# Peptides against a protein of PDB entry 1Y74, part 9

Target 1, 57 residues: chain A of PDB entry 1Y74
Amino acid sequence: LGLERDVSRAVELLERLQRSGELPPQKLQALQRVLQSRFCSAIREVYEQLYDTLDIT

## One batch from the design tools (peptide; made by RFdiffusion4, then SolubleMPNN; aimed at target 1 R16 L17 S20; its pose is not in this set)

Design b2_p15_4_s3
Fold by OpenDDE base, seed 5:
Structure b2_p15_4_s3 (fold): chain B 57 residues (1-57), chain A 15 residues (1-15)
Amino acid sequence: as target 1 above (57 residues)
Amino acid sequence: ERVARLLAEVERLLA
């Protein structure tokens, strides 16, 4: 599954957006923190385990 | 333009 990779890519893109200075960074930082949270990681792990088990392509 | 593209990509990944 590419979910972990996609979330990591999203975080990378949010970091670039923050550094650009074209947008207020606080909301982007908040979203980045959510995506990097232990909660989000745990949910992703459960999601990936379920789909690995069910072999849903 | 660059910002808009990056936001769209984030939205795509989260959808």
Scores: peptide ipSAE 0.054, ipTM 0.581, DockQ to the pose 0.291
OpenDDE base, seeds 1, 2, 3, 4: peptide ipSAE 0.041, 0.045, 0.041, 0.042; ipTM 0.557, 0.564, 0.555, 0.556

Design b2_p15_4_s4
Fold by OpenDDE base, seed 1:
Structure b2_p15_4_s4 (fold): chain B 57 residues (1-57), chain A 15 residues (1-15)
Amino acid sequence: as target 1 above (57 residues)
Amino acid sequence: SRVAALLAEVQRELA
């Protein structure tokens, strides 16, 4: 599904924001950590499994 | 701005 790609893209953008120095990096880094967390990955996996099971289009 | 554009894209990816 596109969700893994979307999360990866979101993380990439957050890293770019952090490197720019235009914003305090702390909250951006925290969000990045959440998106890369095992919890988020588990929820994503459940979502993807449910999506596949229900064959939602 | 670059920041605004990137934030908007992040929001799009998370929506």
Scores: peptide ipSAE 0.025, ipTM 0.550, DockQ to the pose 0.299
OpenDDE base, seeds 2, 3, 4, 5: peptide ipSAE 0.024, 0.022, 0.022, 0.022; ipTM 0.551, 0.545, 0.547, 0.547

Design b2_p15_5_s1 (failed a check: too like the target's own chain)
Amino acid sequence: SELLERLEQLLEEVE

Design b2_p15_5_s2
Fold by OpenDDE base, seed 5:
Structure b2_p15_5_s2 (fold): chain B 57 residues (1-57), chain A 15 residues (1-15)
Amino acid sequence: as target 1 above (57 residues)
Amino acid sequence: EALLQELLEQERRVA
């Protein structure tokens, strides 16, 4: 499970969108902050480990 | 996926 890579890619795309100015940056920045939050990172890590071990669906 | 959500809900109830 490559959630870390997918989240990193999502953040990269959000940063590009913010720089392009095509969309108001506030909500994009808020989403980026959520994805990079300690809570989200911790949940991701636990999820990946449990998924690999227990094959959680 | 459902199991993780259940665990999170349990933690919210206990905390």
Scores: peptide ipSAE 0.031, ipTM 0.515, DockQ to the pose 0.023
OpenDDE base, seeds 1, 2, 3, 4: peptide ipSAE 0.027, 0.027, 0.027, 0.027; ipTM 0.553, 0.558, 0.558, 0.555

Design b2_p15_5_s3
Fold by OpenDDE base, seed 2:
Structure b2_p15_5_s3 (fold): chain B 57 residues (1-57), chain A 15 residues (1-15)
Amino acid sequence: as target 1 above (57 residues)
Amino acid sequence: SELLRRLEELLRQVE
């Protein structure tokens, strides 16, 4: 779904920011960890199931 | 989603 792609893109952007060294990487790394966490994955799975069932527009 | 879209927009502005 679009949500999975959006999360992947957000993680990619965070990786680029971290590699540039322009910002202190600690907060960016923390955000990246949150987006890749089991918690976010579980919520995304529930969202995808509900989206398919309810056909949310 | 709006949340992820806004996050991406902010990140692009910092690059």
Scores: peptide ipSAE 0.026, ipTM 0.492, DockQ to the pose 0.434
OpenDDE base, seeds 1, 3, 4, 5: peptide ipSAE 0.023, 0.024, 0.021, 0.022; ipTM 0.445, 0.440, 0.475, 0.481

Design b2_p15_5_s4
Fold by OpenDDE base, seed 3:
Structure b2_p15_5_s4 (fold): chain B 57 residues (1-57), chain A 15 residues (1-15)
Amino acid sequence: as target 1 above (57 residues)
Amino acid sequence: SALLEELLRLEREVA
């Protein structure tokens, strides 16, 4: 599954956006924190397990 | 952003 990679890519893009200063860093940082949170990780893990079990490929 | 605020609320409730 590429979900972990996609999340990592999203975090990377958010970091680049923060460095540019074109957008409010607080909101970007907040979103980044959500993506890196235990909550998001738990949801991803559940999703991956369900995906593997149901074979939605 | 209402969406971001909601996500943060959910994060705080579950984490």
Scores: peptide ipSAE 0.028, ipTM 0.520, DockQ to the pose 0.039
OpenDDE base, seeds 1, 2, 4, 5: peptide ipSAE 0.027, 0.028, 0.024, 0.023; ipTM 0.519, 0.517, 0.513, 0.514

Design b2_p15_6_s1
Fold by OpenDDE base, seed 4:
Structure b2_p15_6_s1 (fold): chain B 57 residues (1-57), chain A 15 residues (1-15)
Amino acid sequence: as target 1 above (57 residues)
Amino acid sequence: SLAERLARAAALLAE
């Protein structure tokens, strides 16, 4: 599945983009906050449980 | 349970 790893990698890339200054950092930071939110983590947990049960793949 | 996890996610969405 690797969803947790993919989210962590996405956050890392967002942080690099913010430091580069090539893009306005505010929206990137907002997206990072969403990905690191308790809500997003709860949704990930539900998805992982459903994936294990239903084999959605 | 899955139902409890769904309920927690829904509660967080409502905050």
Scores: peptide ipSAE 0.059, ipTM 0.642, DockQ to the pose 0.018
OpenDDE base, seeds 1, 2, 3, 5: peptide ipSAE 0.055, 0.054, 0.051, 0.059; ipTM 0.636, 0.629, 0.623, 0.640; seed 2 fails the geometry check

Design b2_p15_6_s2
Fold by OpenDDE base, seed 5:
Structure b2_p15_6_s2 (fold): chain B 57 residues (1-57), chain A 15 residues (1-15)
Amino acid sequence: as target 1 above (57 residues)
Amino acid sequence: RLEEVLRRAAALVAE
């Protein structure tokens, strides 16, 4: 499971989109902040723990 | 371990 890597990649893409100016930067920045928040990190950790415990794949 | 992680997450939601 590479959820942390995927989140990091998503943040990278959001930063590029913000620089391009194709979309309103404010909402992209808000989304980036959510993805980098302690809450989101905690949810990721919960999911990873559940994934390991339940072996859902 | 999971219980501890859940407790941390709950605390963050409450902030």
Scores: peptide ipSAE 0.058, ipTM 0.637, DockQ to the pose 0.018
OpenDDE base, seeds 1, 2, 3, 4: peptide ipSAE 0.054, 0.054, 0.052, 0.052; ipTM 0.633, 0.634, 0.629, 0.631

Design b2_p15_6_s3 (failed a check: too like the target's own chain)
Amino acid sequence: SEEERLRRARELLEE

Design b2_p15_6_s4
Fold by OpenDDE base, seed 1:
Structure b2_p15_6_s4 (fold): chain B 57 residues (1-57), chain A 15 residues (1-15)
Amino acid sequence: as target 1 above (57 residues)
Amino acid sequence: RLEEVLRRAQALLAE
């Protein structure tokens, strides 16, 4: 599954995009804040536990 | 562990 790693990679890519200046940084930064929020971390943890238990491939 | 994770998620949704 590797959701934690994928989310970390997504955040890394968002930071690179913010530094490149190709896109307005405000929405990218907002998305980064959401992905790093306690809420998203809790949802990720729930999903990982359910995935392991239910095998929702 | 799952029960605790669900409880934490519920608490965050209630904020």
Scores: peptide ipSAE 0.079, ipTM 0.633, DockQ to the pose 0.017
OpenDDE base, seeds 2, 3, 4, 5: peptide ipSAE 0.079, 0.079, 0.078, 0.079; ipTM 0.632, 0.630, 0.632, 0.630

Design b2_p15_7_s1
Fold by OpenDDE base, seed 1:
Structure b2_p15_7_s1 (fold): chain B 57 residues (1-57), chain A 15 residues (1-15)
Amino acid sequence: as target 1 above (57 residues)
Amino acid sequence: SEVEALYRELEELLR
């Protein structure tokens, strides 16, 4: 689904930004952790389960 | 730069 793809892309971008060394990595890493957390995974599951019912775009 | 491009794309995702 779109959300899963966007999350995966966001994580990829965050990893590349961290490796670039151009930015302080701490907040980038924190964001990555949030996106890969069980909390966000659970939210994504809810999103996927409700997608067809609620016609979420 | 690549970093700027990545940052902008990330901004688009996060709004």
Scores: peptide ipSAE 0.191, ipTM 0.765, DockQ to the pose 0.781
OpenDDE base, seeds 2, 3, 4, 5: peptide ipSAE 0.184, 0.187, 0.186, 0.190; ipTM 0.760, 0.762, 0.761, 0.764

Design b2_p15_7_s2
Fold by OpenDDE base, seed 5:
Structure b2_p15_7_s2 (fold): chain B 57 residues (1-57), chain A 15 residues (1-15)
Amino acid sequence: as target 1 above (57 residues)
Amino acid sequence: SEVERLMAELERLLA
């Protein structure tokens, strides 16, 4: 599904923003960690399973 | 800037 891909892309972009040094990294890093958390992964799994079950394109 | 470009990409992902 597109959700996993979009989250992965978001994490990648946050990494680049952090490396640029143009912004305070703390909040970016915090958001990155949330997106990479087990909680977020579990929610994505449930979300994707529901869509698979309901056959929603 | 790179920051602005990347922020815009993030915004598009969330839209």
Scores: peptide ipSAE 0.113, ipTM 0.687, DockQ to the pose 0.797
OpenDDE base, seeds 1, 2, 3, 4: peptide ipSAE 0.110, 0.107, 0.109, 0.107; ipTM 0.681, 0.681, 0.683, 0.676

Design b2_p15_7_s3
Fold by OpenDDE base, seed 5:
Structure b2_p15_7_s3 (fold): chain B 57 residues (1-57), chain A 15 residues (1-15)
Amino acid sequence: as target 1 above (57 residues)
Amino acid sequence: DEVQRLLAELQELLE
C-alpha cells in the first residue's frame, strides 16, 4: 500500500542522509525511530485493514 | 546537491 511504500522510502532517505555526514545525525535518527516505531506500525496496520475492508482503490 | 535533493524528496513525503 501507499503508506507502507512511503514510510519505507522515507527511512531509505534518512539513512542516505545520515551516511552523507553533512548533517547532524541526531534529528535524522529521531525521525527514523518514530517512523519505525510500534506506534507507526500499528497505525499502518489499522490503515491497511480499513482499506481492505472498504475496498478503496 | 545530493543532500538537498534527498531533503526535498523527504519533505514531500512528510506533507
Scores: peptide ipSAE 0.427, ipTM 0.869, DockQ to the pose 0.809
OpenDDE base, seeds 1, 2, 3, 4: peptide ipSAE 0.423, 0.420, 0.424, 0.419; ipTM 0.868, 0.867, 0.868, 0.864

Design b2_p15_7_s4 (failed a check: too like the target's own chain)
Amino acid sequence: DEVARLMEELERLLA

Design b2_p15_8_s1
Fold by OpenDDE base, seed 1:
Parts: sequence; structure tokens; C-alpha cells
Structure b2_p15_8_s1 (fold): chain B 57 residues (1-57), chain A 15 residues (1-15)
Amino acid sequence: as target 1 above (57 residues)
Amino acid sequence: SEEVEELLRELEELL
């Protein structure tokens, strides 16, 4: 789904930003951890299930 | 720097 792709893309962007060395990596890494957390995954699963059930665009 | 700004802009659009 779009959300899964967006989360994946966000992680890729955060990784690239961290590798650039131009920004303090700590906050970027923290955000990446949130996006890859079980909590985020659970929220995404709920979202996807609701999305499928309600057929929201 | 410009690349970083572009990445930040795309990230901002996602969040």
C-alpha cells in the first residue's frame, strides 16, 4: 500500500541523510527507529486493515 | 548541500 511505500521511502531518505554527514544523525536515527518500530508496524497494519475494510482512498 | 535539502523536502512531504 501507499503507506508502506511511504514509510519505506522515508527510511531510505533518513539513511541517505545520515550518510551525508551534514546533519546530526541522532534525531534522524531516532525517527528511523520509530518508523521501523513494532509500534509503527502495528499502526500501519491497523491502518491497512481499516483501509481495506472501508475502501478509503 | 542541495542534495540534502532535496532529501529533506521529500521527507517533509512524507511526514
Scores: peptide ipSAE 0.401, ipTM 0.853, DockQ to the pose 0.874
OpenDDE base, seeds 2, 3, 4, 5: peptide ipSAE 0.398, 0.400, 0.400, 0.394; ipTM 0.853, 0.853, 0.853, 0.851

Design b2_p15_8_s2
Fold by OpenDDE base, seed 5:
Structure b2_p15_8_s2 (fold): chain B 57 residues (1-57), chain A 15 residues (1-15)
Amino acid sequence: as target 1 above (57 residues)
Amino acid sequence: SAEVAALVAELEALL
């Protein structure tokens, strides 16, 4: 689903940004940890269930 | 760099 792809892409972007060394890594790493958290995965699951129920095209 | 700016812009477009 779109949200799973967008979260995966956001994590990839954050990893690339951290590897560049041009930005302070701490905030980027903190955001990556949030996006990879069980909490974020649970929110995604709720979103996917709502999407299936509401049939939002 | 322009590359970092592009990565930031794509990340911002996901918000």
Scores: peptide ipSAE 0.390, ipTM 0.854, DockQ to the pose 0.862
OpenDDE base, seeds 1, 2, 3, 4: peptide ipSAE 0.385, 0.387, 0.388, 0.386; ipTM 0.853, 0.853, 0.854, 0.853

Design b2_p15_8_s4
Fold by OpenDDE base, seed 4:
Structure b2_p15_8_s4 (fold): chain B 57 residues (1-57), chain A 15 residues (1-15)
Amino acid sequence: as target 1 above (57 residues)
Amino acid sequence: RREVEELLAELERLL
């Protein structure tokens, strides 16, 4: 689903930005940790299940 | 700058 792809892309961009040094890495790393957290993964899974069930376009 | 703009656009799609 789009949400998994969008989260994966956001994490990829955060990793690139941490390596470039253009921005303070601590906040980028904190955001990456949030997006990769069990909480966000569980919310994403619930959202994807509901999306598939409700056929929300 | 482009990667920051792309990240912001990606975060806007998630919210």
Scores: peptide ipSAE 0.293, ipTM 0.791, DockQ to the pose 0.438
OpenDDE base, seeds 1, 2, 3, 5: peptide ipSAE 0.281, 0.276, 0.283, 0.274; ipTM 0.786, 0.784, 0.786, 0.781

## One batch from the design tools (peptide; aimed at target 1 D6 V7 R9)

Design b2_p16_1 (made by RFdiffusion4)
Pose (drawn by RFdiffusion4):
Structure b2_p16_1 (pose): chain A 57 residues (1-57), chain P 16 residues (1-16)
Amino acid sequence: as target 1 above (57 residues)
Amino acid sequence: VEELEEALEEARELEE
């Protein structure tokens, strides 16, 4: 689906901006936690597992 | 799910 590329890209994109430190890193750190959190991982596995399910069903 | 969608939209806006 691209979530892994888009989310992992967002994660590193958020860290990338964090490395620069130009804009409010607080909200950016929050996103990183939201996408890296184990919770979004299970949800993310759902989107991938769901696409496979479509190919099965 | 909504938080994830909003987080992706915010990440895309930042990327632009």

Design b2_p16_1_s3 (made by RFdiffusion4, then SolubleMPNN; from b2_p16_1, 5 letters changed)
Fold by OpenDDE base, seed 2:
Structure b2_p16_1_s3 (fold): chain B 57 residues (1-57), chain A 16 residues (1-16)
Amino acid sequence: as target 1 above (57 residues)
Amino acid sequence: VEKLREALEEAERLER
């Protein structure tokens, strides 16, 4: 499961969008803060662990 | 367990 990599890539893209100035930065920065939060990381880790345990494929 | 507790405390701070 590549979820950690996908989240890291999403954060990188949000940083690029904030620097472009094409979009209001406040909502992009708020989303980045959520994705980088210890809360989101903990939920991701639980999900990855459950997925790895239950995925018998 | 402690990591999940800290994560919940952070979630409560983000809601304020």
Scores: peptide ipSAE 0.031, ipTM 0.562, DockQ to the pose 0.049
OpenDDE base, seeds 1, 3, 4, 5: peptide ipSAE 0.030, 0.030, 0.030, 0.031; ipTM 0.552, 0.553, 0.558, 0.562

Design b2_p16_1_s4 (made by RFdiffusion4, then SolubleMPNN; from b2_p16_1 with E2R E9R E16R)
Fold by OpenDDE base, seed 2:
Structure b2_p16_1_s4 (fold): chain B 57 residues (1-57), chain A 16 residues (1-16)
Amino acid sequence: as target 1 above (57 residues)
Amino acid sequence: VRELEEALREARELER
């Protein structure tokens, strides 16, 4: 599963959008904090483990 | 287990 890479890419894009000033930075920063939270990481790990165990090809 | 308990605590803090 590429979820870790996709989350890392989403965080990078959010940082670029915050620096452009085109959008209110507060909501983008809040979303970045959620994606970088230990909660989001733990849910991702559980999801990845379940999908690796449940061979859902 | 501990990581999930910590994650559930952080989730409850974000919902306030």
Scores: peptide ipSAE 0.026, ipTM 0.545, DockQ to the pose 0.052
OpenDDE base, seeds 1, 3, 4, 5: peptide ipSAE 0.026, 0.025, 0.026, 0.023; ipTM 0.542, 0.504, 0.508, 0.480; seed 5 fails the geometry check

Design b2_p16_2 (made by RFdiffusion4)
Pose (drawn by RFdiffusion4):
Structure b2_p16_2 (pose): chain A 57 residues (1-57), chain P 16 residues (1-16)
Amino acid sequence: as target 1 above (57 residues)
Amino acid sequence: EAEEEAEEAVELAERA
């Protein structure tokens, strides 16, 4: 689906901006936790697993 | 540039 690429890109993109430290890193750190959080991992696995399910069903 | 990168990061997070 691209979520792993987009999310993982967003994670590193948030860290990338964090490395620069130019804009409010607070909200950016929040996103990083939201996408890296185990919770969004299970939900992410759903989107991937769901696409496979379509190929099965 | 930083603002564009931040907007892209937000767009990606919304898409996710």

Design b2_p16_2_s1 (made by RFdiffusion4, then SolubleMPNN; from b2_p16_2, 7 letters changed)
Fold by OpenDDE base, seed 3:
Structure b2_p16_2_s1 (fold): chain B 57 residues (1-57), chain A 16 residues (1-16)
Amino acid sequence: as target 1 above (57 residues)
Amino acid sequence: EAQALYEEALALVERA
């Protein structure tokens, strides 16, 4: 779904930013941790289930 | 490069 794709892409970009070394990595890593947290994953799962059941296009 | 990646990441996070 769009949300999963956007989150995955955001994480990918954050990883690239961290590898570049051009920016302090700590805040980028913290944001990545949030996006990959169990809490965010659970919310995304609920959202995706609701999206499927409500037939949102 | 880093600026463009940052802006794209920010836009995606804001949209999600």
Scores: peptide ipSAE 0.256, ipTM 0.781, DockQ to the pose 0.727
OpenDDE base, seeds 1, 2, 4, 5: peptide ipSAE 0.229, 0.246, 0.247, 0.253; ipTM 0.766, 0.775, 0.775, 0.779

Design b2_p16_2_s2 (made by RFdiffusion4, then SolubleMPNN; from b2_p16_2, 6 letters changed)
Fold by OpenDDE base, seed 2:
Structure b2_p16_2_s2 (fold): chain B 57 residues (1-57), chain A 16 residues (1-16)
Amino acid sequence: as target 1 above (57 residues)
Amino acid sequence: EAERLYREALELVERA
């Protein structure tokens, strides 16, 4: 789904930003950890199930 | 370039 793709893309961009060294990595890494957390994964799973059930356009 | 990547990442997070 779009949500999964957007999260994956966001993580990819955060990894690039961290590797560039142009920005302090701490906040970027923290955000990446949030996006890859069990909490976000669980919310995404619920979202995907609801999406399938409700047939949201 | 870092600012561009940062903005794109932020926009994706906000959209999600």
Scores: peptide ipSAE 0.302, ipTM 0.806, DockQ to the pose 0.735
OpenDDE base, seeds 1, 3, 4, 5: peptide ipSAE 0.270, 0.262, 0.301, 0.256; ipTM 0.793, 0.789, 0.805, 0.788

Design b2_p16_2_s3 (made by RFdiffusion4, then SolubleMPNN; from b2_p16_2, 8 letters changed)
Fold by OpenDDE base, seed 2:
Structure b2_p16_2_s3 (fold): chain B 57 residues (1-57), chain A 16 residues (1-16)
Amino acid sequence: as target 1 above (57 residues)
Amino acid sequence: DAERLYQEALELVEKA
């Protein structure tokens, strides 16, 4: 789904930013942790189930 | 550059 792709892309960009060293990595890493957390995973699962049920286009 | 990547990441997070 679009949500999963967007989250994956966001994580990829955050990893690139961390590797560049141009910005303090701490907040970037914290945001990455949030996006990869069990909380976000659970929300995505609920979203996907609702999306399938409601057939939102 | 870093600013471009940062803004793109923020936009994706806001969209999600």
Scores: peptide ipSAE 0.221, ipTM 0.771, DockQ to the pose 0.732
OpenDDE base, seeds 1, 3, 4, 5: peptide ipSAE 0.191, 0.187, 0.196, 0.194; ipTM 0.754, 0.751, 0.757, 0.757; seed 3 fails the geometry check

Design b2_p16_2_s4 (made by RFdiffusion4, then SolubleMPNN; from b2_p16_2, 9 letters changed)
Fold by OpenDDE base, seed 4:
Structure b2_p16_2_s4 (fold): chain B 57 residues (1-57), chain A 16 residues (1-16)
Amino acid sequence: as target 1 above (57 residues)
Amino acid sequence: SAEQLYQEALALYERV
Protein backbone atom coordinates (compact mmCIF):
# COMPACT_ATOMS: atom_id res chain seq x y z
CA LEU B 1 0.00 0.00 0.00
CA GLY B 2 2.56 2.57 1.11
CA LEU B 3 -0.06 5.20 1.82
CA GLU B 4 2.12 7.05 4.30
CA ARG B 5 4.88 7.26 1.72
CA ASP B 6 2.44 8.51 -0.88
CA VAL B 7 1.17 11.23 1.43
CA SER B 8 4.74 12.26 2.14
CA ARG B 9 5.41 12.44 -1.58
CA ALA B 10 2.31 14.54 -2.10
CA VAL B 11 3.51 16.98 0.56
CA GLU B 12 6.91 17.16 -1.10
CA LEU B 13 5.30 17.98 -4.43
CA LEU B 14 3.20 20.69 -2.81
CA GLU B 15 6.28 22.24 -1.24
CA ARG B 16 8.07 22.31 -4.58
CA LEU B 17 5.04 23.84 -6.23
CA GLN B 18 4.91 26.54 -3.58
CA ARG B 19 8.57 27.40 -4.13
CA SER B 20 8.13 27.61 -7.89
CA GLY B 21 5.90 30.66 -7.56
CA GLU B 22 3.91 29.61 -10.61
CA LEU B 23 0.72 29.36 -8.57
CA PRO B 24 -0.65 31.27 -5.59
CA PRO B 25 0.84 29.48 -2.59
CA GLN B 26 -1.99 29.95 -0.11
CA LYS B 27 -4.25 27.11 -1.20
CA LEU B 28 -1.29 24.82 -1.79
CA GLN B 29 -0.14 25.48 1.74
CA ALA B 30 -3.64 24.80 3.01
CA LEU B 31 -3.67 21.44 1.23
CA GLN B 32 -0.32 20.64 2.76
CA ARG B 33 -1.67 21.47 6.20
CA VAL B 34 -4.57 19.10 5.65
CA LEU B 35 -2.31 16.28 4.52
CA GLN B 36 -0.07 16.77 7.55
CA SER B 37 -2.93 17.14 10.02
CA ARG B 38 -3.70 14.70 12.79
CA PHE B 39 -7.10 14.23 11.22
CA CYS B 40 -5.63 13.05 7.94
CA SER B 41 -3.16 10.84 9.77
CA ALA B 42 -5.94 9.21 11.76
CA ILE B 43 -8.02 8.57 8.65
CA ARG B 44 -4.99 7.15 6.87
CA GLU B 45 -4.24 4.86 9.79
CA VAL B 46 -7.77 3.49 9.86
CA TYR B 47 -7.69 3.01 6.11
CA GLU B 48 -4.42 1.11 6.28
CA GLN B 49 -5.70 -1.11 9.07
CA LEU B 50 -8.79 -2.04 7.10
CA TYR B 51 -7.16 -2.29 3.69
CA ASP B 52 -6.23 -5.95 3.81
CA THR B 53 -9.41 -6.97 5.58
CA LEU B 54 -11.68 -5.34 3.05
CA ASP B 55 -9.43 -6.12 0.08
CA ILE B 56 -9.88 -2.67 -1.38
CA THR B 57 -8.87 -2.44 -5.01
CA SER A 1 7.61 23.16 -13.47
CA ALA A 2 3.98 23.18 -12.45
CA GLU A 3 3.15 20.93 -15.38
CA GLN A 4 5.73 18.36 -14.39
CA LEU A 5 4.56 18.42 -10.79
CA TYR A 6 0.99 17.94 -11.97
CA GLN A 7 2.02 14.89 -13.96
CA GLU A 8 3.87 13.49 -10.97
CA ALA A 9 0.83 14.06 -8.79
CA LEU A 10 -1.35 12.32 -11.35
CA ALA A 11 1.00 9.37 -11.37
CA LEU A 12 0.83 9.28 -7.60
CA TYR A 13 -2.96 9.30 -7.75
CA GLU A 14 -2.94 6.35 -10.12
CA ARG A 15 -0.67 4.44 -7.77
CA VAL A 16 -2.92 4.90 -4.76
Scores: peptide ipSAE 0.046, ipTM 0.617, DockQ to the pose 0.370
OpenDDE base, seeds 1, 2, 3, 5: peptide ipSAE 0.044, 0.040, 0.044, 0.039; ipTM 0.615, 0.611, 0.610, 0.608

Design b2_p16_3 (made by RFdiffusion4)
Pose (drawn by RFdiffusion4):
Structure b2_p16_3 (pose): chain A 57 residues (1-57), chain P 16 residues (1-16)
Amino acid sequence: as target 1 above (57 residues)
Amino acid sequence: EEELEEALEEARELEE
């Protein structure tokens, strides 16, 4: 689906901006935790696993 | 799910 690329890209993109430290890193750090959090991992696995399910069903 | 979608939209806006 691209979520892994988009999310992992967003994670590193948020860290990338964090490395620069130009804009409010607080909200960016929040996103990183939201996408890296184990919770969003299980939800993410759903989107991937769901696409496979479509191929099965 | 909604928070993930919003987080991706915010990440795209920041990327732009």

Design b2_p16_3_s2 (made by RFdiffusion4, then SolubleMPNN; from b2_p16_3 with E1V L4I E9R E10L)
Fold by OpenDDE base, seed 3:
Structure b2_p16_3_s2 (fold): chain B 57 residues (1-57), chain A 16 residues (1-16)
Amino acid sequence: as target 1 above (57 residues)
Amino acid sequence: VEEIEEALRLARELEE
């Protein structure tokens, strides 16, 4: 499962967009903080654990 | 929950 890697890549892309100044930096930073939030991380962890335990197709 | 609500708000505002 590559979800952790995909979230990390999304955060990296948001950092690049924030540095470019093409979009409101404060909104990009807020979205980045949400993706790195304790709640989002906890949901991701539960999802990954269930995916590893259950044969979900 | 509040973090997800904020993510959805910000995602919509970036698309507009």
Scores: peptide ipSAE 0.034, ipTM 0.589, DockQ to the pose 0.319
OpenDDE base, seeds 1, 2, 4, 5: peptide ipSAE 0.032, 0.024, 0.032, 0.033; ipTM 0.586, 0.505, 0.590, 0.588

Design b2_p16_3_s3 (made by RFdiffusion4, then SolubleMPNN; from b2_p16_3, 5 letters changed)
Fold by OpenDDE base, seed 3:
Structure b2_p16_3_s3 (fold): chain B 57 residues (1-57), chain A 16 residues (1-16)
Amino acid sequence: as target 1 above (57 residues)
Amino acid sequence: VEKIEEALRLARELEE
């Protein structure tokens, strides 16, 4: 499961988009903050744990 | 708790 890697890549792409100025940066920054939030990390951790459990079941 | 509340606020703002 590469969910952590995919989230990290998404954040990187959002940072690049913010610097390009092609899109309004405020919503991109808000999305980045959500993806890096303790809430999102907690949900990801629970998901990964459940995935591991179901994979071995 | 405070960081969770902030994340929920930001998520709602993205939908607006």
Scores: peptide ipSAE 0.029, ipTM 0.545, DockQ to the pose 0.086
OpenDDE base, seeds 1, 2, 4, 5: peptide ipSAE 0.027, 0.027, 0.027, 0.027; ipTM 0.546, 0.544, 0.544, 0.544

Design b2_p16_4_s1 (made by RFdiffusion4, then SolubleMPNN; its pose is not in this set)
Fold by OpenDDE base, seed 5:
Structure b2_p16_4_s1 (fold): chain B 57 residues (1-57), chain A 16 residues (1-16)
Amino acid sequence: as target 1 above (57 residues)
Amino acid sequence: LLEEAIEQAERLAREA
């Protein structure tokens, strides 16, 4: 499961988009902060731990 | 199951 890698890649892309100025940065920054939050990280950790055993619905 | 996982994640986030 590469969820941590995918989240890291998403954050990287958001940072690039913020620097490019192609889009208003405020919502991109808010999304980045959500993805980097302790809450999101904890959800990711729980998901990664359970994914192999459970079909989480 | 997703709700229970979220609840556990919220607990972990509060304890961190």
Scores: peptide ipSAE 0.032, ipTM 0.562, DockQ to the pose 0.035
OpenDDE base, seeds 1, 2, 3, 4: peptide ipSAE 0.020, 0.018, 0.026, 0.032; ipTM 0.417, 0.476, 0.557, 0.565

Design b2_p16_4_s2 (made by RFdiffusion4, then SolubleMPNN; its pose is not in this set)
Fold by OpenDDE base, seed 4:
Structure b2_p16_4_s2 (fold): chain B 57 residues (1-57), chain A 16 residues (1-16)
Amino acid sequence: as target 1 above (57 residues)
Amino acid sequence: RLLEAIEEVERLEREA
C-alpha cells in the first residue's frame, strides 16, 4: 500500500491550490498541517501494518 | 511515539 506516496501527493496538490488563490487558503493550510502531523504519520504506519497483515481486500 | 501523537493532537486542537 503506497499511502505515504498518496499523502505526499495530497500535500503537493494542497500547496498548489493555496498558491492559485482560487480557494480560501486557511482551510487548505489546516488540512495540510493535519496530513503532515506526527499523529497522521502514526495512524498511517498503523494502517499500513494492519493492511499488510489482514489482507482486507 | 504515542505521547508524541497525543501532544500533536493537543497542538491541532489549539490551532482550530
Scores: peptide ipSAE 0.039, ipTM 0.581, DockQ to the pose 0.047
OpenDDE base, seeds 1, 2, 3, 5: peptide ipSAE 0.036, 0.037, 0.037, 0.038; ipTM 0.574, 0.578, 0.577, 0.580

Design b2_p16_4_s3 (made by RFdiffusion4, then SolubleMPNN; its pose is not in this set)
Fold by OpenDDE base, seed 4:
Structure b2_p16_4_s3 (fold): chain B 57 residues (1-57), chain A 16 residues (1-16)
Amino acid sequence: as target 1 above (57 residues)
Amino acid sequence: LLQEAIEQARRLEEQA
């Protein structure tokens, strides 16, 4: 499971979108903050550790 | 189950 890489790519894309000015940046920046939050990182880490053990649907 | 867990996590993030 490569969620760290996928989240990093999502953040990169959000930063590009913010710089383009094509979209209102405030909501994009808020989403970026959530994806980079300590909470989101901790949940991702737990998910990556448990993913192969737990059958979550 | 995953959708409910995601929604719970979202609510916790908004409170943190």
Scores: peptide ipSAE 0.035, ipTM 0.528, DockQ to the pose 0.058
OpenDDE base, seeds 1, 2, 3, 5: peptide ipSAE 0.029, 0.030, 0.028, 0.026; ipTM 0.513, 0.526, 0.508, 0.529

Design b2_p16_4_s4 (made by RFdiffusion4, then SolubleMPNN; its pose is not in this set)
Fold by OpenDDE base, seed 4:
Structure b2_p16_4_s4 (fold): chain B 57 residues (1-57), chain A 16 residues (1-16)
Amino acid sequence: as target 1 above (57 residues)
Amino acid sequence: QLLEAIEQARRLEREA
């Protein structure tokens, strides 16, 4: 499971979208903050560890 | 199920 890489890519895309000015940046920045939060990182780590043992779709 | 789990995690983050 490559959630760390996918989250990092999502953050990169959010930063690019914020700089483009094509979309209101405030909600994109809020989502970026959530994805980079200590809480989200901890949940991601637990999910990566349990993913192979749990049937979550 | 994953989307539902993500929504629950986001709720918990806002409440923490």
Scores: peptide ipSAE 0.049, ipTM 0.548, DockQ to the pose 0.060
OpenDDE base, seeds 1, 2, 3, 5: peptide ipSAE 0.033, 0.035, 0.052, 0.032; ipTM 0.573, 0.581, 0.602, 0.535; seed 3 fails the geometry check

